Peptides against a protein of PDB entry 6UG1. Designs and how they scored, part 280

Target 1, 304 residues: chain A of PDB entry 6UG1
Amino acid sequence: SNEERKRRKYFHMLYLVCLMVHGFIRNEWINSKRLSRKLSNLVPEKVFELLHPQKDEELPLRSTRKLLDGLKKCMELWQKHWKITKKYDNVGLYMRTWKEIEMSANNKRKFKTLKRSDFLRAVSKGHGDPDISVQGFVAMLRACNVNARLIMSCQPPDFTNMKIDTSLNGNNAYKDMVKYPIFWCEVWDKFSKKWITVDPVNLKTIEQVRLHSKLAPKGVACCERNMLRYVIAYDRKYGCRDVTRRYAQWMNSKVRKRRITKDDFGEKWFRKVITALHHRKRTKIDDYEDQYFFQRDESEGIPD
Target 2, 301 residues: chain A of PDB entry 6UG1 as posed
Amino acid sequence: SNEERKRRKYFHMLYLVCLMVHGFIRNEWINSKRLSRKLSNLVPEKVFELLHPQKDEELPLRSTRKLLDGLKKCMELWQKHWKITKKYDNEGLYMRTWKEIEMSANNKRKFKTLKRSDFLRAVSKGHGDPDISVQGFVAMLRACNVNARLIMSCQPPDFTNMKIDTSLNAYKDMVKYPIFWCEVWDKFSKKWITVDPVNLKTIEQVRLHSKLAPKGVACCERNMLRYVIAYDRKYGCRDVTRRYAQWMNSKVRKRRITKDDFGEKWFRKVITALHHRKRTKIDDYEDQYFFRRDESEGIPD

## One batch from the design tools (peptide; made by RFdiffusion4, then SolubleMPNN)

Design b2_p30_5_s2 (from b2_p30_5, 11 letters changed)
Fold by OpenDDE base, seed 2:
Structure b2_p30_5_s2 (fold): chain B 304 residues (1-304), chain A 30 residues (1-30)
Amino acid sequence: as target 1 above (304 residues)
Amino acid sequence: MEKYRELVYSVLEETEDFEEDLEHALRLIE
């Protein structure tokens, strides 16, 4: 019905705000000074130096290569620190079906909210789910004075799915769900004026995204619980930015149709949400990023 | 919980008609 369409659209909006606020709060928690002091001790001086290379005036690419090597070594150090990767409880922050949402309304199970103290302890011990691990990795890089962002792929229910029964075939193995991450890291490369993508936990990869990312979900089974629609970046200064354009190859042709921002109302609403979560002034880094997104929009073209 | 709720409510200009759905969404993400 038209009513059910409106209800699903609105619930998608509410759920999206809740997810974005979750990312904001986790980003605040990883800025803990106490955690920072502990995590900085995991990084040897030689690795710290690689994270902060001098500008090579002859070949800036050499400085980028040092940074990439430093980030690789940080991933290796993080793997040594992280002792226990817990499975998600249920689906974690992966996308739920409409049926699962409806069934959950009836089951008033008090989910035990992870407290800030428990999070900080989990990161410090190296015991937690993959999301906590990624968030801790971002905290470690920030402890080393690296301009690292927490990236969250927000997975609100698909408001474009008008099926009454959205039960996934029971074979959606936990493996297919977790094949691609929900959280990852970006690091600012001051030499190339680009964000470097880092997945320290799931794919254990570092990439300089040009046209496509390895972190973008591919295949039907993986996309059922992980649709790339809202990739939100949270920086160390409490900036909040939509970075979906980086990871979406087909933003205009495919991704936009699955976003609330498909219409003017949804675009204005989503801008208000981003603005409310953006607690810093604009910087030259934002200018370079916006220029990159503009070039990516031009290069994709307008879908005919 | 409280800070989470407060921040969500601060981002949403009109929440009154949707408090139950918002509380439901909060319970799913917390």
Scores: peptide ipSAE 0.402, ipTM 0.898, DockQ to the pose 0.625
Fold by OpenDDE base, seed 4:
Structure b2_p30_5_s2 (fold): chain B 304 residues (1-304), chain A 30 residues (1-30)
Amino acid sequence: as target 1 above (304 residues)
Amino acid sequence: MEKYRELVYSVLEETEDFEEDLEHALRLIE
């Protein structure tokens, strides 16, 4: 019905805000001074120097290569620190079906909210789910004075899916779900004036995204619980930015149709949400990023 | 929990008619 369509759209909006606030709070937690002091000790001086290369005036690419090598070594150090990767409880922050949402309303399961103290302990011990691990990795880079962002691929229920029963095929559902990450890292390269994508946990990759990312879900089974729609970046200064354009090859043709921002009302609403979560002034880094997004929009063109 | 709710409510200008759905969404994410 039209009413059910409105209800699903609205619930998608509420759920999206809750996810974005979750990302904001996790971003605040990883700024913990106590955690920072502990995690900085994981990074030896030689790796710290690689993270902070001098500008090579002859070939700026050499400085970027040092940074990339430093980030690779940080991923290796993080793997040594991380002792226990827990499976997600149920689907974690991957996309739920409408049926799962309806069934959850009836099941007053007391979800045990992860407290800040428990999170900080989990990161410090190297025990937790992949999301906690990624968040801890971002905290370690920030502890080394790296301009690292927490990236969250927000997975609200698909308001464009009007099917009542979206029973997902069970047997490989978890493996297909976790094939691509929900959380990752971006690091600012001051030499190339670009964000470097870092997945320290899932794919264990470092990428300089140009047109497409390896982190973008591919294949029907993987996209059932992980649709690239809302990739939100949280920086160390409590900036909040939509960075979906970086990871979406087909933003205009495919991704936009599945976002609340498909219409003017949704665009204005989503802009208000981003603005409310954006607690810093604009910087030249934002200008370079917006210029990159503009060039990507022009290069994709308007879908026919 | 409280700070999470407060921040969600501060981001959402209109919550009055949707407290149950919001509390449901919060329970799914927390």
Scores: peptide ipSAE 0.398, ipTM 0.898, DockQ to the pose 0.604
Fold by OpenDDE base, seed 3:
Structure b2_p30_5_s2 (fold): chain B 304 residues (1-304), chain A 30 residues (1-30)
Amino acid sequence: as target 1 above (304 residues)
Amino acid sequence: MEKYRELVYSVLEETEDFEEDLEHALRLIE
C-alpha cells in the first residue's frame, strides 16, 4: 500500500539516524585518552616515523609510499594485537529484512547494549567483533597522531523493497554477509591531498580509491545485507561527512535511487542529520574532498 | 542506551509521533 511505503520510508529514516548516532558514539569512544595511551605502545618508533614522513619536495609520492608502508605495518601490528574475532550476533549492523524487523518487534529481547567500558576493554584486550576491531584500529592510528577517520556503511532497511517476504537463503547468508565490511578506516594523505582507504580486518587492504573500491559490495548475495548507500565518515575532531561518492561507482544512476536523498525533502532532512552530527569547522581537507566528489560526479555524468 | 537516545532525539526534531518505531530501531542497533 501507499501507507506501507510511507511507513517503510519513515522507519528507514529513523533507523538511519540511529546508525549514524551509533557511529558518532563509537567515534567518541575511540578518542579515549586511556585507550590512546595503551594503543600507542603497539606502534614502534620506526613505524611511527613511517606514518609521519617528511615531505619529499622532489617527489611527494615517496612520502605517500612511506605512509602506505607505515599503514601496512600498522595493519600487521593490529592483526597481532587482535586475538579473538567474535562472530556477529545474528546480523550485527548489516541490513535487516522487513520481515526480520517485524519479527523483532514481537521479540522484546532487551539487546544488551555494549557499554563504553566494555568496548574499551574489548579493544585493549583484542577481543571483539570485526566492527570493534576496526574501531580499535582507528583508535591506534589516532593514538599515533594520524588523521584517521572511522568509516561506517550504514545499512538501514531498504525502503525501496516492497516485498513482504524476503526469505534470505540461510546457509551461506553469513559468509556472503561478512564478505564486505561495514566499518573501515580512512587516512588523510597530506602529500597527495587524498583520503587513503584502509580495511584492516575484513579484506586487509589499503587502497587509494579513484573510481572503484574493493570495499564496495558486488554480487546479489552480498548486496542483500550490505548495500552501499550511506558511507559516513567520523573524524577525530567529531566531523561527520557523507563520503558515499568515493565508494559508489554509480552514485547518480543506482545508489541515489535507494537513498532518502532521492528527493528534495530527503536531501534537506539528511543534510540536517549530517549537520547535527558535525561538530567541527570546515577545513581545507574538506575542500579537497568536495572537489574530488565534484570531479567524480562530473565523470559519472547524468544517467540517461 | 540513554546517551544514544538523547543524541538521536537531539538530531531528530520531530520524534514524538514515532517514539515506538524509534525505540524499535534503537533496540536493533544497540
Scores: peptide ipSAE 0.402, ipTM 0.899, DockQ to the pose 0.622
Fold by OpenDDE base, seed 1:
Structure b2_p30_5_s2 (fold): chain B 304 residues (1-304), chain A 30 residues (1-30)
Amino acid sequence: as target 1 above (304 residues)
Amino acid sequence: MEKYRELVYSVLEETEDFEEDLEHALRLIE
């Protein structure tokens, strides 16, 4: 019905805000000074120097290569630190079906609230789910004075899915779900004036995204619980930015149709949400990023 | 509407300061 469509759209909006607030809170927690001091000790001086290369005046690309090598070594150090990767409870922050949402409303299951103290302990010990691990990796890079962002792929329920029963097949569902990450890292390359994408936990990859990312979910089964729609970046200065354009090859033709921002009302609403979570002044880094997004929009073209 | 708020709170109860920030975020969306 039209009423059910409105209801699902509204619930999608609320759920999206909640996910974005969750990402914001986790971004605050990883700025912990106590955690920073502990995590900085994981990074040897030689790796720290690679993270902060001098500008090569002859070939700036050499400086970028040093940074990339430093990030690779940080990923290896993080794997050694991380002792226990827990499975997600249920689906974690992956996309729920409408049926699962309706069933959960009837089941007053007390979700276990992860406290800040428990999070900091989990990161410090190297014990937790993949999301906590990625968040801890961002904290380690920030502890080394790297301009690292926490990236969250927000997975609100699909308001474009009007099916009543979306029963997902059980046994392979977890493997397909966790094939692609929900959280990852971006690192500012001051030499190339670009964000470097780092997945330290899931795919264990570093990439300089041009037109496509390895982190973008592919295949029907993987997209059932991980649909790239809202990729939000949280920086060390409490900036909040929509970076979906980086990871969406087909932003205009495919992704936009599944976002609240498909219409002017949704665009204005989503801009208010971003503004509310954006607690810093604009910088030249934002200008370079917006220029990159503009070039990506031009290169995709307008969908027919 | 209220059942969805309760559900969203229950789904996101994983963060100590979530309720206040959510209510703040919700008020800023209105």
Scores: peptide ipSAE 0.172, ipTM 0.794, DockQ to the pose 0.070; fails the geometry check

Design b2_p30_5_s3 (from b2_p30_5, 12 letters changed)
Fold by OpenDDE base, seed 3:
Structure b2_p30_5_s3 (fold): chain B 304 residues (1-304), chain A 30 residues (1-30)
Amino acid sequence: as target 1 above (304 residues)
Amino acid sequence: MEVYKRLVYSVLEKTEDTEELLEHALRLIE
């Protein structure tokens, strides 16, 4: 019905804001000074030096290569620190079906909210789900004075799916779900003036994204619970930015159709959400990023 | 919960069912 369409759209908006606020709060938690002091001790001086290379005036690419090597070593150090990767309870922050949402409304189970203290302890011990692990990795890089962002692929329910039954049954459903991450890291490369993508936990990869990312879900089964629609970046200074354009090859042709921003109302609304979560002044880094997004938008063109 | 509610309500217009829907969504996320 038209009413059900409105209801699903509104619930999508509400759920999206809740996810974005969750990312904001987790980003605040990883800025903990106590956690920072503990995590900085995981990084040897030689690795710290690689994270902070001198500018090579002859070949800036040499400085980028040192940074990439430092980030690789940080991923290795993080794997040694992380002792227990817990499975997600149910689907974690992956996309729920409308049927799962409806069934969960009836199930007044007291979900145990993870407290800040429990999160900080989990990260410090190296015990938790993959999302906590990624968040802790971002905290470690920030502890080393690296300009690292927490990236969150927000998975609100698909308001464009008007099917009544959206049940996803299958033995491999969990494996397909966790094939691609929901959280990852970006690191600012001051030499190339670009963000470096780092997945320390899932794919264990470092990318300099040009047109496509390995972190973008591919295949029907993986996309059922992980639709790339809202990739939000949270920086150490409480900046909040939509970085979906980096990871979306087909932003205009495919991704936009599944976003609230498909119409002017949704675009204005989503801009208000971003603005409310963006607690810093604009920087030259934002200018370089916006220029890159502009070039990517022009290069994609308008779908014929 | 209250910090979440405050932040959500700063950006989302309240409807009659907003509180229930918010509590439902938060239970799925928190």
Scores: peptide ipSAE 0.350, ipTM 0.886, DockQ to the pose 0.835
Fold by OpenDDE base, seed 4:
Structure b2_p30_5_s3 (fold): chain B 304 residues (1-304), chain A 30 residues (1-30)
Amino acid sequence: as target 1 above (304 residues)
Amino acid sequence: MEVYKRLVYSVLEKTEDTEELLEHALRLIE
């Protein structure tokens, strides 16, 4: 019905805001000074120096290579720190079906809310789910004065899906779900003026995304619970930015149709949400990023 | 819960059903 369409759209919006607020809160938690002091001790001086290379005036790419090597070593150090990777409870922050949402409304199970203290302890001990692990990795990089962003692929229910039940593939459903991450890291490369993508936990990869990312879900089974629609970046200064364009190959033709921003009302609303979560002034880094997104939009073109 | 509610309400206007739906969504996320 039209009413059910409105209800699903509204619930999508509400759920999206809750996810974005969750990302904001986790981003605040990883700025903990107490955690920072502990995590900085995981990074030896030689690795710290690689994270902060001098600018090579002859070939800036050499400085980028040092940074990439430093980030690789940080991923290795993080793997040594992280002792226990817990499975997600149910689907974690992956996309739920409408049926699962409706069924969960009836299930008054008191979910044990993870408190800040519990999160900080989990990160400090290296015990938690993959999301906590990624968030802790971002905290470690920030503890080393690296300009690292927490990235969250927000998975609200698909308001464009008007089916009552979505038959999910039963076999290997968890494996297919977790094939691609929900959380990852970006690191600012001051030499190339680009964000470096870092997945320290899932794919264990570092990318300089130009056109395509390995973190973008591919295949029907993987996309059932991980639809690339809202990739939100949270920086150390409480900036909040939509970075979906970086990871979306087909932003205009495919991704936009699945976003609330498909219409002018949704675009204005989503901009209001981003603005409310963006607690810093604009910087030259934002200018370089916006220029990159503009070039990516021009290169994709308008879908026919 | 309350910190999340406060932040959500800073970015989303309340409707009559917002509180129940918000509590439901937050139970799924928190």
Scores: peptide ipSAE 0.386, ipTM 0.894, DockQ to the pose 0.723
Fold by OpenDDE base, seed 1:
Parts: sequence; C-alpha cells; structure tokens
Structure b2_p30_5_s3 (fold): chain B 304 residues (1-304), chain A 30 residues (1-30)
Amino acid sequence: as target 1 above (304 residues)
Amino acid sequence: MEVYKRLVYSVLEKTEDTEELLEHALRLIE
C-alpha cells in the first residue's frame, strides 16, 4: 500500500540516523586516552617511523610506499593482538529484513547494550566481534598519531523493497553476510593527497581506491544483508562525511535509487543529519576529497 | 539508550509516534 511505503521510508530514515549516531559514539569511544596509551605500545618504533615517513621531494611515491608498508605491518601487529573474534549476535549491524524488524517489535528481548567500559576492555584484551576489532585498529592508528577514519557502511532496511516476506533462509546466510565488512578504516596519505582504504579484519587488504573497491559487496547473496548505500566516515576530530562516492562505482545509476537522497527532500534531510554529526571545521583534506568525488561523479556521468 | 536517544533527538524532532519507533530501532542497534 501507499501507507506501507510511507511507513518503510520513515522507519528507514529513523534507523539510518540511529546507525549514524552509533558510528559517532563508537568513534568517540576509540578516542579514549587510556585506550590510546595502551594501543601505542603495540607499535614498535620502526613501524612508527614507516607510518611517519619524511617527504621524498624527488619521488613522493616513495613516501606513500613507506606509509603503505607501515599500515601492512600494523595490520599484522593487530592480528597478533586480537585473540578472540566473536561471531555477531544475530546479524549485528548488517541489514535486517522487514519481517525480522516486525518480529523483533513483538520480542521485547532486552538486548545486551555494550557499555563504553566493556568496549574499551574488549579492545584492550583483543576479544570481540569484527566491528570492535576494526574500531580498535582505528584506535591503534590514532594512538600512533595517524589520521585514521572509522568507516561505517550503514545498513538501514531497504525502503525500496515492498515485498511482505523477505525471509532469508539458509545456513550459508551468515557466511554470505560477513563476506564483506560493515566497518573499515581510511588513512590520509599526505603525500598523494588521498585516502587509503584499510580493511584490517575481514579481507585484510589495503587499497588506493580509484574506480573500484574490493570492499564493495558483489553478488546477490552478499547484497541481501550488505547493500552499499551510506558509507560514513568518522575522523579523530569528530568530522562526519558521506564517502559513499569512493566505494560506489555506479553511484548515480544504481546506488542513488536505493538512498533517501534520491529526491530533494531526502537530500536536504540527509545533509542536515551529516551536519549535525559533523563537529569540526572544514580543512584542505576535505577540499581534496570533494575534488576527487567531483571527478568521480563527472566520470560516471548522468544515467540516461 | 539515553545517550543514543539524546543524540538522535538532536537531529530528529521528537514526536509521539517517533518515540516507539526510535526505541525499537535502538534496541536493534545497541
């Protein structure tokens, strides 16, 4: 019905804000000074030096290569630190079906809210789900004075899906769900003036995204619970930015149609949400990023 | 829950219908 369409759109908007606020809170928690002091001790001096290379005036690419090597070594150090990877409780922050949402409304189960103290302990011990692990990795890089962002792929229910029953059956549903991450890291390369994508936990990859990312979900089964629509970046200074354009090959032709920002009302609303979560002044880094997004938008073109 | 509610309501105007839906959404995310 038209009413059900309105209800699903509204619930999508509300759920999206809750996810974005969750990302904001987790980004604040990983800025813990106590956690920072503990995690800095995981990084040897030689690795710290690679994370902070001098600018090579002859070949800036040499400095980028040192940074990439430092990030690779940090991923290896993080794997040694992380002792227990827990499975997600149910689907974690992956996309729920409308049926799962309706069933959960009836089930007033007290979900066990993870407190800040419990999170900091989990990261410090290396015990937790993949999301906590990624968040802890970002905290470690920040502890080494690296300009690292927490990236969150927000998975609100699909308001474009008007099917009544979208039950996802099958034992492989969890494997397909976790094939691609919900959280990852970006690191600012001051030499190339670009963000480096780092998935320390799931795919264990480092990318300099140009046109395509390995982190973008591919295949029907993987996209059922992980649809790339709202990739939000949270920086160490409480900046909040939509970075979906980096990871979306087909932003205009495919991704936009599944976003609230498909219409002017949704675009204005979503800008208000981003602005409310963006607690810092604009920087030259934002200018370089916006220029890259502009070039990516021009290169895709307007879909016919 | 309260910290989440406060931050969400800083971005969204609180309505009566919004509160129940917000509590439901927060229970799924927290």
Scores: peptide ipSAE 0.427, ipTM 0.905, DockQ to the pose 0.666
Fold by OpenDDE base, seed 5:
Structure b2_p30_5_s3 (fold): chain B 304 residues (1-304), chain A 30 residues (1-30)
Amino acid sequence: as target 1 above (304 residues)
Amino acid sequence: MEVYKRLVYSVLEKTEDTEELLEHALRLIE
């Protein structure tokens, strides 16, 4: 019905805000001074120096290569520290079906909310789920004075899916679900004036995204619970930015149609949400990023 | 929950059904 369409759109909006607020809170938790002191000790001086290369005036690319090598070594150090001992409870922060949402309304299960203290302990011990691990990795880079962002791919229920029964079948669903991450890291490269994408946990990859990311879900089965729609970046200064354009090859032709921002009302609403979660002044880094997004929009063109 | 509720309400206009739906959504995320 038209009413069910409105209800699903509204619930999508509400759920999206809850996810974005969750990302904001986790971003605050990873700024813990106590955690920072512990995690800085995981990074030896030689790796710290690679994270902070001098500017090569002859070839700035050499400085970028040192940073990339430093980040690679940080991923290796993080793998030694972290033992992924916890699978996601059910689907974690991956996309739920409308049926799963409806069934969950009836089941008032007391979910044990992860407290800040429990999170900090989990990160310090290297025990938890993949999301806690990524968040801890961002905390380690921040402890090394790296300008690292927490990236969250927000997975609200698909308001464009009007099917009643979207039962996703059995055990294979988990493997396909976790094939691509929900959380990852971006690191500012001051030499190239670009964000470097780092997935320390899932794909264990570092990339300089031009047109395509390895972190963008591919294939029908993977996209059932992980649709690239809202990729939100949280920085160390409580900046909040939509960085979906980086990871979306087909932002205008495909991704936009599945976002609340498909219409002017949704665009204005989503801008208000971003603005409310953005607690810092604009910087030159934001200017370089916006210029990159503009160039990506021009290069994609208007879909025929 | 309360910190989440406060932050969500700072971003979303509260409607009559917002509280129940918010609690439902938060239970799915927390």
Scores: peptide ipSAE 0.361, ipTM 0.891, DockQ to the pose 0.707

